# Ledger of designs, part 185: peptides against a protein of PDB entry 8PQO

Target 1, 252 residues: chain A of PDB entry 8PQO
Amino acid sequence: VLLKEYRVILPVSVDEYQVGQLYSVAEASKNETGGGEGVEVLVNEPYEKDGEKGQYTHKIYHLQSKVPTFVRMLAPEGALNIHEKAWNAYPYCRTVITNEYMKEDFLIKIETWHKPDLGTQENVHKLEPEAWKHVEAVYIDIADRSQVLSKDYKAEEDPAKFKSIKTGRGPLGPNWKQELVNQKDCPYMCAYKLVTVKFKWWGLQNKVENFIHKQERRLFTNFHRQLFCWLDKWVDLTMDDIRRMEEETKRQ

## One batch from the design tools (peptide; made by RFdiffusion4, then SolubleMPNN)

Design b1_p25_6_s2 (from b1_p25_6, 19 letters changed)
Fold by OpenDDE base, seed 2:
Structure b1_p25_6_s2 (fold): chain B 252 residues (1-252), chain A 25 residues (1-25)
Amino acid sequence: as target 1 above (252 residues)
Amino acid sequence: MSIYQISDYKDLGMLVVNLYLEALK
């Protein structure tokens, strides 16, 4: 098991982020191929547990039609079914990803707290001390181009170049996080993403767990760069606007 | 429609599916 807490600082408020995240997910998803085929929504309902209220979803991604034939032919039963269970109680979110074939031997868990701070809180997810000491804190700087793979880089999604017309935020210079403290008119937040990766196959555990973390980091980095650079597209949207967008997208 | 359906209940974790697919290719 490999745990890392990714801390993504953004010059947006927690409330703004809720809209921005949904918008950016929607926008990013438009660029993905393969359509909605193979997605089965098993559960989509409100939940309440231990004072946590939110929306619970259970989805199955059936990947049989999305992999090459030879992979499909060789894949064990259930290997191409990915289960996603998500608890969205924004500003807290939890996502658990499992696979039918690997069962308990595979787990990706992402637990996110969105806090109106600069990523200064320790153990925001309240892990036991023994567990917390094994968590690596990883700061993602969305303005740091060196954290972006060349193949992922887009100038229009570079926070170091983008300036929001609507908010005046950006561009984000090398010391942008430090400058936030002095900019009373600029809100900020940190997404604390505790990522737990388990891959209990002998000989492959470390390799795969590290690989998944690397990909998660890449994903978080790129996504939040987009989120910020798309600020002018979503900052004036309401949650109702997002809901309408969701419905419109579903119809396509 | 993408497999990454828009919803107010999902996290970025679902995007791992794409990574999974890439790993299989």
Scores: peptide ipSAE 0.035, ipTM 0.699, DockQ to the pose 0.108
Fold by OpenDDE base, seed 5:
Structure b1_p25_6_s2 (fold): chain B 252 residues (1-252), chain A 25 residues (1-25)
Amino acid sequence: as target 1 above (252 residues)
Amino acid sequence: MSIYQISDYKDLGMLVVNLYLEALK
């Protein structure tokens, strides 16, 4: 088991992020090849549990069309089916990722709190002390180009180059986080993303768990770089606007 | 909904298949 808490600091408010996140997801979906091919939505409904109210989704990602033919031919049953269960109770979110082939031998859990701070809270997910001491805190700096793979880099998604016309935010220099403290008119937040990776195959645990964390970090980095650089596209949108956009995306 | 797209899971699928193949050795 490998736990890391990724802390993503952004020069947006928690309320703004709610819109920006949904917009960015919808926008990213438009960029997917094959539209909605391979995505099966099993459940999409409101839930309420232990005072937590939100939207629950269960999706199956069928990866057969997304991998090379030879991989599909060699894949055992269920290997290319990823189950994603998500509880969206913003500002709290939880996602559980499993695989049909691996069953109980594989689990990815992502629990996120969105807080109006600069990532200074310890144990925001309220883990037991014994568990918390094993959690590595990882700060993601969206302005740090060195954290981005060359194949993922796009100049139009570079926070170090982007300047928001509508808000005046950006570009983000090397010390933008420190400077943000002194900018009274600029909101900020941190997404605390606790990622738990469990892989039970002996001898491969550390390798696989670290690999998965690397992929998660990559995703978080790229997503939030996009979110910030798309600020002018979503900052004036209402939730109704977002819902319309989501519906349009679903039709693709 | 989650922030994941289907393309984000491609590497995970590849990983699972590779693990399967290695287990056969």
Scores: peptide ipSAE 0.636, ipTM 0.948, DockQ to the pose 0.690
Fold by OpenDDE base, seed 4:
Structure b1_p25_6_s2 (fold): chain B 252 residues (1-252), chain A 25 residues (1-25)
Amino acid sequence: as target 1 above (252 residues)
Amino acid sequence: MSIYQISDYKDLGMLVVNLYLEALK
């Protein structure tokens, strides 16, 4: 098991982020082909547990049609079925990803707290001390180009170049986080993403777990760079606007 | 219905799936 807590600081408010996140997911996938293929929504319902209220979703991603033929041919039964269970009680979210074939030997858990701070809270997910000591804190700086793979880099998604017309935020210089503290009118938040990766296969555990974390980090980095650089596109939207967009998307 | 559809909940899981698919190529 490999745990890392990714801390993504953004010059947006927690409330803004809720809109921006949903918008950015939609926008990022706009040009993706095969978006709906192989996705099965088993459950989508409100939940209430231990005072936590939110939306619960259970989806299955059937990847058979999305992988190369040789992979499909060699893959054991259930290996290409990914289950995603998600609990959205924003500003808290939890996603659990499992696989039918690997059962308990495979787990990706993403637990996120969105806090109006600069990533200064320790153990925001309230892990036991023994567990917390094994968590690596990883700060993602969306303005740091060196954290972006060359193949992922786009100038239009570079926070170091972007200037929000609507909010005046950006561009984010090398010391943007320090400067942010002095900008009283600029909100900020941190997404604390505790990622638990379990891949219990002998000889492959460390390799795969590290690989998955690498991909997660890459994803978080790119996504939040986009989220910020698309600020002017979503900052004036409301959650109701997002809900309308959702309904429109469902009809497509 | 897109795997990246807007929903009441949208974490980065679907994007992770996309990265997973890319890794399998």
Scores: peptide ipSAE 0.033, ipTM 0.701, DockQ to the pose 0.101; fails the geometry check
Fold by OpenDDE base, seed 1:
Structure b1_p25_6_s2 (fold): chain B 252 residues (1-252), chain A 25 residues (1-25)
Amino acid sequence: as target 1 above (252 residues)
Amino acid sequence: MSIYQISDYKDLGMLVVNLYLEALK
């Protein structure tokens, strides 16, 4: 098991981020090929647990049509079914990803707290001390070009170049995070994303767990660069606007 | 609809789907 807490600092408020995240997911999804075929929604309902209120969803991704024929023919029962369980109680979110075949030998859990701070809280997810001491804290700087792969880089999605017309935020210079402390008019937040990866196969555990974390970091970096650079597209949208966009996408 | 279905409950979980597919290649 490998745990890392990714801390993504953004010059947006917690309330703004809720809209921006949903918009950016929708926008990014439009650019993907392959469609939504094979996605089954088993559960989509409100939940209440330990004072936490939100929306619970259980989806199954059926990958049989997404893999080569020889893989499909050789795959054991359940190997091509991925389960995603999500608890959305924004500003807290939890996603658990499992596979029917691997059972307890595979787990990806992403727990996120969105806080109106600069990533200064320790153990925001309230882990036991013994567990917390094994968590690596990783700061993602959306303005740091060195954290972006050359193949992922787009000038129009570079926070170091972007200037928001509607809000005046950006561009983000090398010391932008430190400067936020002195800018009373600019909101800021940190997404504390605790990522737990378990791949319990002998000889492959460390390799796969580290690989998944590497890809998660890459995804978080690129996604939040987009989110910020698309600020003028979503900052004036309401949650109702987002709901309409979701419904329109479902019809396609 | 894209493979990255719009949802207000998931946390970029489709990455795992893609990683799984890549591992099967």
Scores: peptide ipSAE 0.043, ipTM 0.703, DockQ to the pose 0.128; fails the geometry check

Design b1_p25_6_s3 (from b1_p25_6, 18 letters changed)
Fold by OpenDDE base, seed 4:
Structure b1_p25_6_s3 (fold): chain B 252 residues (1-252), chain A 25 residues (1-25)
Amino acid sequence: as target 1 above (252 residues)
Amino acid sequence: MSIYQISDYKSLGLLVVNLYLEALK
């Protein structure tokens, strides 16, 4: 088991982020080849548990069309089917990722708290002390180009170059976080993403778990760079606007 | 909603297949 807490600081408010996240997900979806190909939504319903209210989704990602033919031919049954169960109770979210072939031998859990701070809270997910001491805190700086793979880099998604016309935020220089505290008119938040990776095959735990964390970090970095750089596109939208957009998308 | 796209899971799928192939050795 390998746990890391990724802390992503953003110059947006928690309330803004809710809109921005949904917008960015939708926008990223539009950029996917094949549209919704391979994505099967099994469940999409509201839930209520222990005072937590939100939306529960169960999706299956069928990767058969996303991998080379020879990989598909070699893949055992269920290997290319990823199950994603998500509980969205913003500002809290939980996602559990499993694979049909790996069954209990593989699990990724992502638990996220969105807080109006600069990533200074310790153990925001309220883990037991024994568990928390094994969690590595990893700060993601969306302005740090060195944290971005060259193949992922896009100038239009570079917070160090982006300037929001609507809000005046950006570009984010090397010391943007330090400067942010002195800007009373600029909101900020941190997404605390606790990622738990469980892989049970002996001798491969460290390799696989680290690999998965690397992929998760990559995703978080790119996503939030996009979210920020798309600020002018979503900052004036309301949750009602997003809901309408989602409804319209469902009808298409 | 989840921030993941199907393309984000491609690496995981490939990983699983690779693990399977390695297990066959």
Scores: peptide ipSAE 0.662, ipTM 0.953, DockQ to the pose 0.709
Fold by OpenDDE base, seed 2:
Structure b1_p25_6_s3 (fold): chain B 252 residues (1-252), chain A 25 residues (1-25)
Amino acid sequence: as target 1 above (252 residues)
Amino acid sequence: MSIYQISDYKSLGLLVVNLYLEALK
């Protein structure tokens, strides 16, 4: 098991982020070839548990059409079905990813707290001290181009170049986080993403767990760069607007 | 709504299959 806490600092408020996240997910999905294909939504309902109230979703990602034929033919039963269970009680979220074939031997758990700070809280997920000492804190700087793979880089999604017309935020220079403290009119937040990765195959655990973390970090980095650079597209939207957009997307 | 897309799992799926195939060798 490998745990890392990714801390993503953004020049947006916690409330703004809720809208921006949903918008950006929807937008990214539209840009993806075959958007929605192979995604089965089993459950999408409100939940209440232990004082936590939010929306629960259970999705299955069927990868059969996304892999080469020879892979599909050789893949064990259930190996190409990824289950995603998500509990969205914003500002707290939890996502659990499993695979039908791997069962208990595979787990990706992502627990996120969105806080109105600069990523300074320690153990925001309240792990036991013995567990917390094994968690690596990883800061993601959305303005740092060196954290972006060349193949992922897009100039229009570069926070170091983007200037929001509606908010005046950006571009984000090398010291943008330090400058936020002095910018009274610019909100900020941190998404604390505790990622737990388990891959219990003897001899391959470390390799696969590290690989998955690299992919998660890549995803978080690119997503939040997009989220910020799309600020003018979503900052004036309300949650009701987002809900309408989601419904319209479902009908398409 | 999840931030994940199908494309985000493609590499994982392929990796699992490859690892499985290697284990069978």
Scores: peptide ipSAE 0.029, ipTM 0.679, DockQ to the pose 0.627
Fold by OpenDDE base, seed 1:
Structure b1_p25_6_s3 (fold): chain B 252 residues (1-252), chain A 25 residues (1-25)
Amino acid sequence: as target 1 above (252 residues)
Amino acid sequence: MSIYQISDYKSLGLLVVNLYLEALK
């Protein structure tokens, strides 16, 4: 088991982020090849458990059309079916990712708290002390180009170049986080993303778990760079606007 | 809603298939 807590600091408020996140997800979905092909929504319903109230979703991602033919031909039953269970109780959310073939031998869990701070809180997920001492805290700087793979880099999604016309935020210089502390008029938040990766096959645990963490970090970095650079597109949207966008996305 | 798209899971699918093939050796 390998646990890391990724802390993503953003120059937006917790309330703004809720809109921005939903917009960015919807926008990214529009950019997917084949639209909604391969995504099956099994469950989408409200839930209430242990004082937590939100929306529960269960999706199956069928990857058969997304991989090369020879991979599809070699894949065992269930290998290309990914199950995603998500509990969205913003500002808290939890996502559990499993695979039909791997069954209990593989699990990815992502638990996120969105807090109005600069990533200074320790153990926001309230782990036992013995467990928390084994968690590596990883800070993601959305303005740091060195954290972005060259193949992922886009100038229009570079926070170091983007300037928000509507809010005046950006561009984010090398010391933007330090400067943010002194800017009383600019809201800020941190997404504390605790990622738990469990892989049970002996001899391959460290390799697989580290590989998955690298993929998660890459995703978090790119997603939040987009979210910030799309600020002018979503900052004035209402939740009703977001709902309409989601409905339109489902139709594609 | 999660932040993941189907394309984000492609690498995971490939990983699983690779693990299966390695287990056959």
Scores: peptide ipSAE 0.659, ipTM 0.953, DockQ to the pose 0.705
Fold by OpenDDE base, seed 5:
Structure b1_p25_6_s3 (fold): chain B 252 residues (1-252), chain A 25 residues (1-25)
Amino acid sequence: as target 1 above (252 residues)
Amino acid sequence: MSIYQISDYKSLGLLVVNLYLEALK
């Protein structure tokens, strides 16, 4: 088991982020090849559990059309089916990722708290002390180009180059986080993303778990770079606007 | 909804297949 807490600091408010996140997801979906091909939504319903109220989704990602033919031919049953269960109770979110082939031998859990701070809270997910001592805190700097793979880099999604016309935020220089403390007119938040990776195959645990964490970090980095650079596109949107956009995206 | 797209899971699928193939050796 490998746990890391990724802390993504953004120059937006928690309330703004709710809109921005949904917009960015919808926008990213438009950029997917094949549209909604391969995504099966099994469940999409409201839930209430232990005082947590939000939206529950269960999706199956069928990757058969997304991998080379020879991979599909060699893949055992269930290997290319990823199950994603998500509980969205913003500002708290939980996602559980499993694979049909791996069954209980593989688990990715992402628990996120969105807080109006600069990532200074310790153990925001309230782990037991013994468990928390084994969690590595990883700060993601969306302005740090060195954290972005060359193949992922896009100039139009570079926070170090982007300036929001509507808000005046950006570009984010090397010391933007430190400077943010002194900018009382600029809101900020941190997404605390506790990622738990469990892989039970002996001898491969560390390798696989570290690999998955690298992929998660990559995703978080790229997503939030987009979110910030798309600020002018979503900052004035209402939740009703987002809902309309989501419906339009579903039809593609 | 989650922030994941289907393309984000491609690497995971490939990983699982690779693990399967290695286990066959």
Scores: peptide ipSAE 0.642, ipTM 0.948, DockQ to the pose 0.705

Design b1_p25_6_s4 (from b1_p25_6, 17 letters changed)
Fold by OpenDDE base, seed 3:
Structure b1_p25_6_s4 (fold): chain B 252 residues (1-252), chain A 25 residues (1-25)
Amino acid sequence: as target 1 above (252 residues)
Amino acid sequence: MSIYQTSDYLALGMLVVNLYLEALK
């Protein structure tokens, strides 16, 4: 098991982020090839548990049509079905990814708290001390080009070049986080993303767990760069606007 | 159901799916 807490600081408010995240996810998904096909939504309903209120979703990604015939024929039952269970109680979110065949031997869990701070809180997810001491804190700087793979880099998604016309935020220079403290009129937040990766196959555990974390970090970095650079597209939208857009998309 | 349905970690799910597919090759 490998745990890391990714801390993403953004020059947006927690309330703004809720809209921006949903907009950016929708926009990013449009750019993904093969997305949606083979996706089954088993559950999509409100939930309430222990004072936590939000939306619960259970999706299955059926990969049978996405793999070569020989893989499909040789794959054990359930091996090509990935389950995603998500509890969205913003500003808290939890996602659990599992595989039917691997059962308890495979787990990816992402737990996120969105806080109006600069990533200074320790153990925001309230882990036991023994567990917390094994968590690596990883800061993601969306303005740092060196954290972006060359193949992922796009100038139009570079926070160091983008300036929001609607808000005046950006571009983000090398010391933008320090300068942000002195800009009292600019909101800020941190997404604390605790990622738990478990891959219990002897000899491959460390390799796979580290690989998954590397990919998660890559995703978080690129996504939040996009989110910021798309600020002018979503900052004036409300949650109701997002819901209407979602419904409109469902009809297409 | 829509392919473009909003979800908090839809992008994460798609990434994991893609990684899984790559691992199966």
Scores: peptide ipSAE 0.050, ipTM 0.730, DockQ to the pose 0.127
Fold by OpenDDE base, seed 2:
Structure b1_p25_6_s4 (fold): chain B 252 residues (1-252), chain A 25 residues (1-25)
Amino acid sequence: as target 1 above (252 residues)
Amino acid sequence: MSIYQTSDYLALGMLVVNLYLEALK
């Protein structure tokens, strides 16, 4: 098991982020290969548990048509079905990813707190001390180009170049986080993403767990760079606007 | 059902899946 807490600081408010995240996920999904093919939504309903109230979703990603033939032929039954269970109680979110074949031997859990701070809180997810001491804190700086793979880099998604016309935010220079503290008119937040990865196959555990973390970090980095650079596209939208956009997308 | 429905949930799994698939190439 490998745990890391990714802390993503953004020059947006927690409330703004809720809209921005949904917008950016939708936009990013449109740009992904394969679209919605192979995605089955089993459950999408409100939930209430232990004082946590939000939306619960259960999705299955059927990858049979998405992998090469040789992979499909070698894959055991259920190995190409990925289950995603998500509890969205913003500003808290939890996502659990499992696989039918691997069962208890595979887990990706992402637990996120969105806080109006600069990533200064320790153990925001309230882990036991013994568990917390094994968590690596990883700061993602969306303005740091060195954290972006060359193949992922796009100038139009570079926070160091982007200037929001609607908000005046950006571009984000090397010391943007420090400068942000002195800018009373600019909101900020941190997404604390505790990522738990378990892959219990002997001989492959460390390799796969580290690989998954690498992919998660890559995803978080690129996503939040996009989120910020798309600020002018979503900052004036409401949650109702997002819902309407989603419905329109479903009809297409 | 379309993955483009993002209302009230993250729906980030597909992005991770795509990264995984990319690694298999």
Scores: peptide ipSAE 0.050, ipTM 0.732, DockQ to the pose 0.093
Fold by OpenDDE base, seed 4:
Structure b1_p25_6_s4 (fold): chain B 252 residues (1-252), chain A 25 residues (1-25)
Amino acid sequence: as target 1 above (252 residues)
Amino acid sequence: MSIYQTSDYLALGMLVVNLYLEALK
């Protein structure tokens, strides 16, 4: 098991982020062709548990059509079905990814708290001390080009070059986080993303777990760079606007 | 229907799918 807490600081408010996240997810999804194939939504309903209220979703990603024929033929039963369970109670969100075949031998869990701070809280997810001591805190700086793979880099998604016309935020220089504290009119937040990866197969645990974390970090980095650089596209939208957009998209 | 709908998992679905597919190669 490998745990890392990714802390993504953004020059947006927690409330703004809720809109921006949903917009950016939707926008990113539009850019992906064929990605929705094989996705089954089993559950999409409100939930309430221990005072936590939000939306629960259960999706199955059927990969049978996405793998080569020989893989499909050789794959054990359930091996090509990935389950994603998500509890979205913004500003808290939890996603659990499992596989039918691997059962307890495979888990990706992502728990996110969105806080109006600069990533200074320790153990925001309230882990037991024994567990917390094994968590590596990883700061993602969306303005740091060195954290972006060359193949992922786009100038239009570079926070160090982007300036929001609507908000005046950006570009984000090397010391943008420090400067942000002095900017009374610029909100900020941190997404604390605790990622738990478990892969107990064939002695590949460390390699696979690290690989998954690397990809998660890559995703978080790119996504939040996009989110910020798309600020002018979503900052004036409301949650109702987003919901309408989602409904319209579902109808298409 | 986009895999990114119904939840704000930050495109995790696509990532997980891609990771899984890569792992199977």
Scores: peptide ipSAE 0.046, ipTM 0.737, DockQ to the pose 0.143; fails the geometry check
Fold by OpenDDE base, seed 5:
Structure b1_p25_6_s4 (fold): chain B 252 residues (1-252), chain A 25 residues (1-25)
Amino acid sequence: as target 1 above (252 residues)
Amino acid sequence: MSIYQTSDYLALGMLVVNLYLEALK
């Protein structure tokens, strides 16, 4: 098991982020080719548990049409079905990813707290001390080009170049986080993403767990760069606007 | 139901799927 807490600092408020995240996910999804096929939504309902209220979703990603025929023919039963269970109680979110074939030998859990700070809180997810001491804190700097793969880089998604017309935020210089503390007019937040990866196949555990973390970090980096650079597209939207967009998308 | 619904988990799901597919290549 490998745990890392990714801390993504953004020059937006927690309230703004709720809109921005949903917008950016929708926008990013439009750019994903072939992503819609093979996704089954089993459950999409409100939940309440232990004082936590939010939306629960259970999705299955059927990969049979996404792999070569020979892989589909040779794959064990359930190996090409990925389950995603998600609890969205913003500003808290939890996602659990499992595979039917691997069962208890595979788990990806992503727990996120969105806080109006600069990523300075320790153990926001309230882990036991013994578990917390094994968690690596990883800071993601959305303005740091060196954290972006060359193949992922787009100038229009570079926070170091972007200037928001509507808010005046950006571009983000090398010391933008330090400068943000002194800028009273600019809100900020941190997304604390605790990622738990379990892959219990002997001989491959460390390799696969590290690989998954590397990809998660890549995703978080690219996504939040987009979110910031798309600020002018979503900053004036309301949650009602987002809900309307969701309903329109469901009709497609 | 389409994956293109406004879900904050969609990006994560797509990543996992892509990773899984890459592992199968």
Scores: peptide ipSAE 0.053, ipTM 0.733, DockQ to the pose 0.125; fails the geometry check

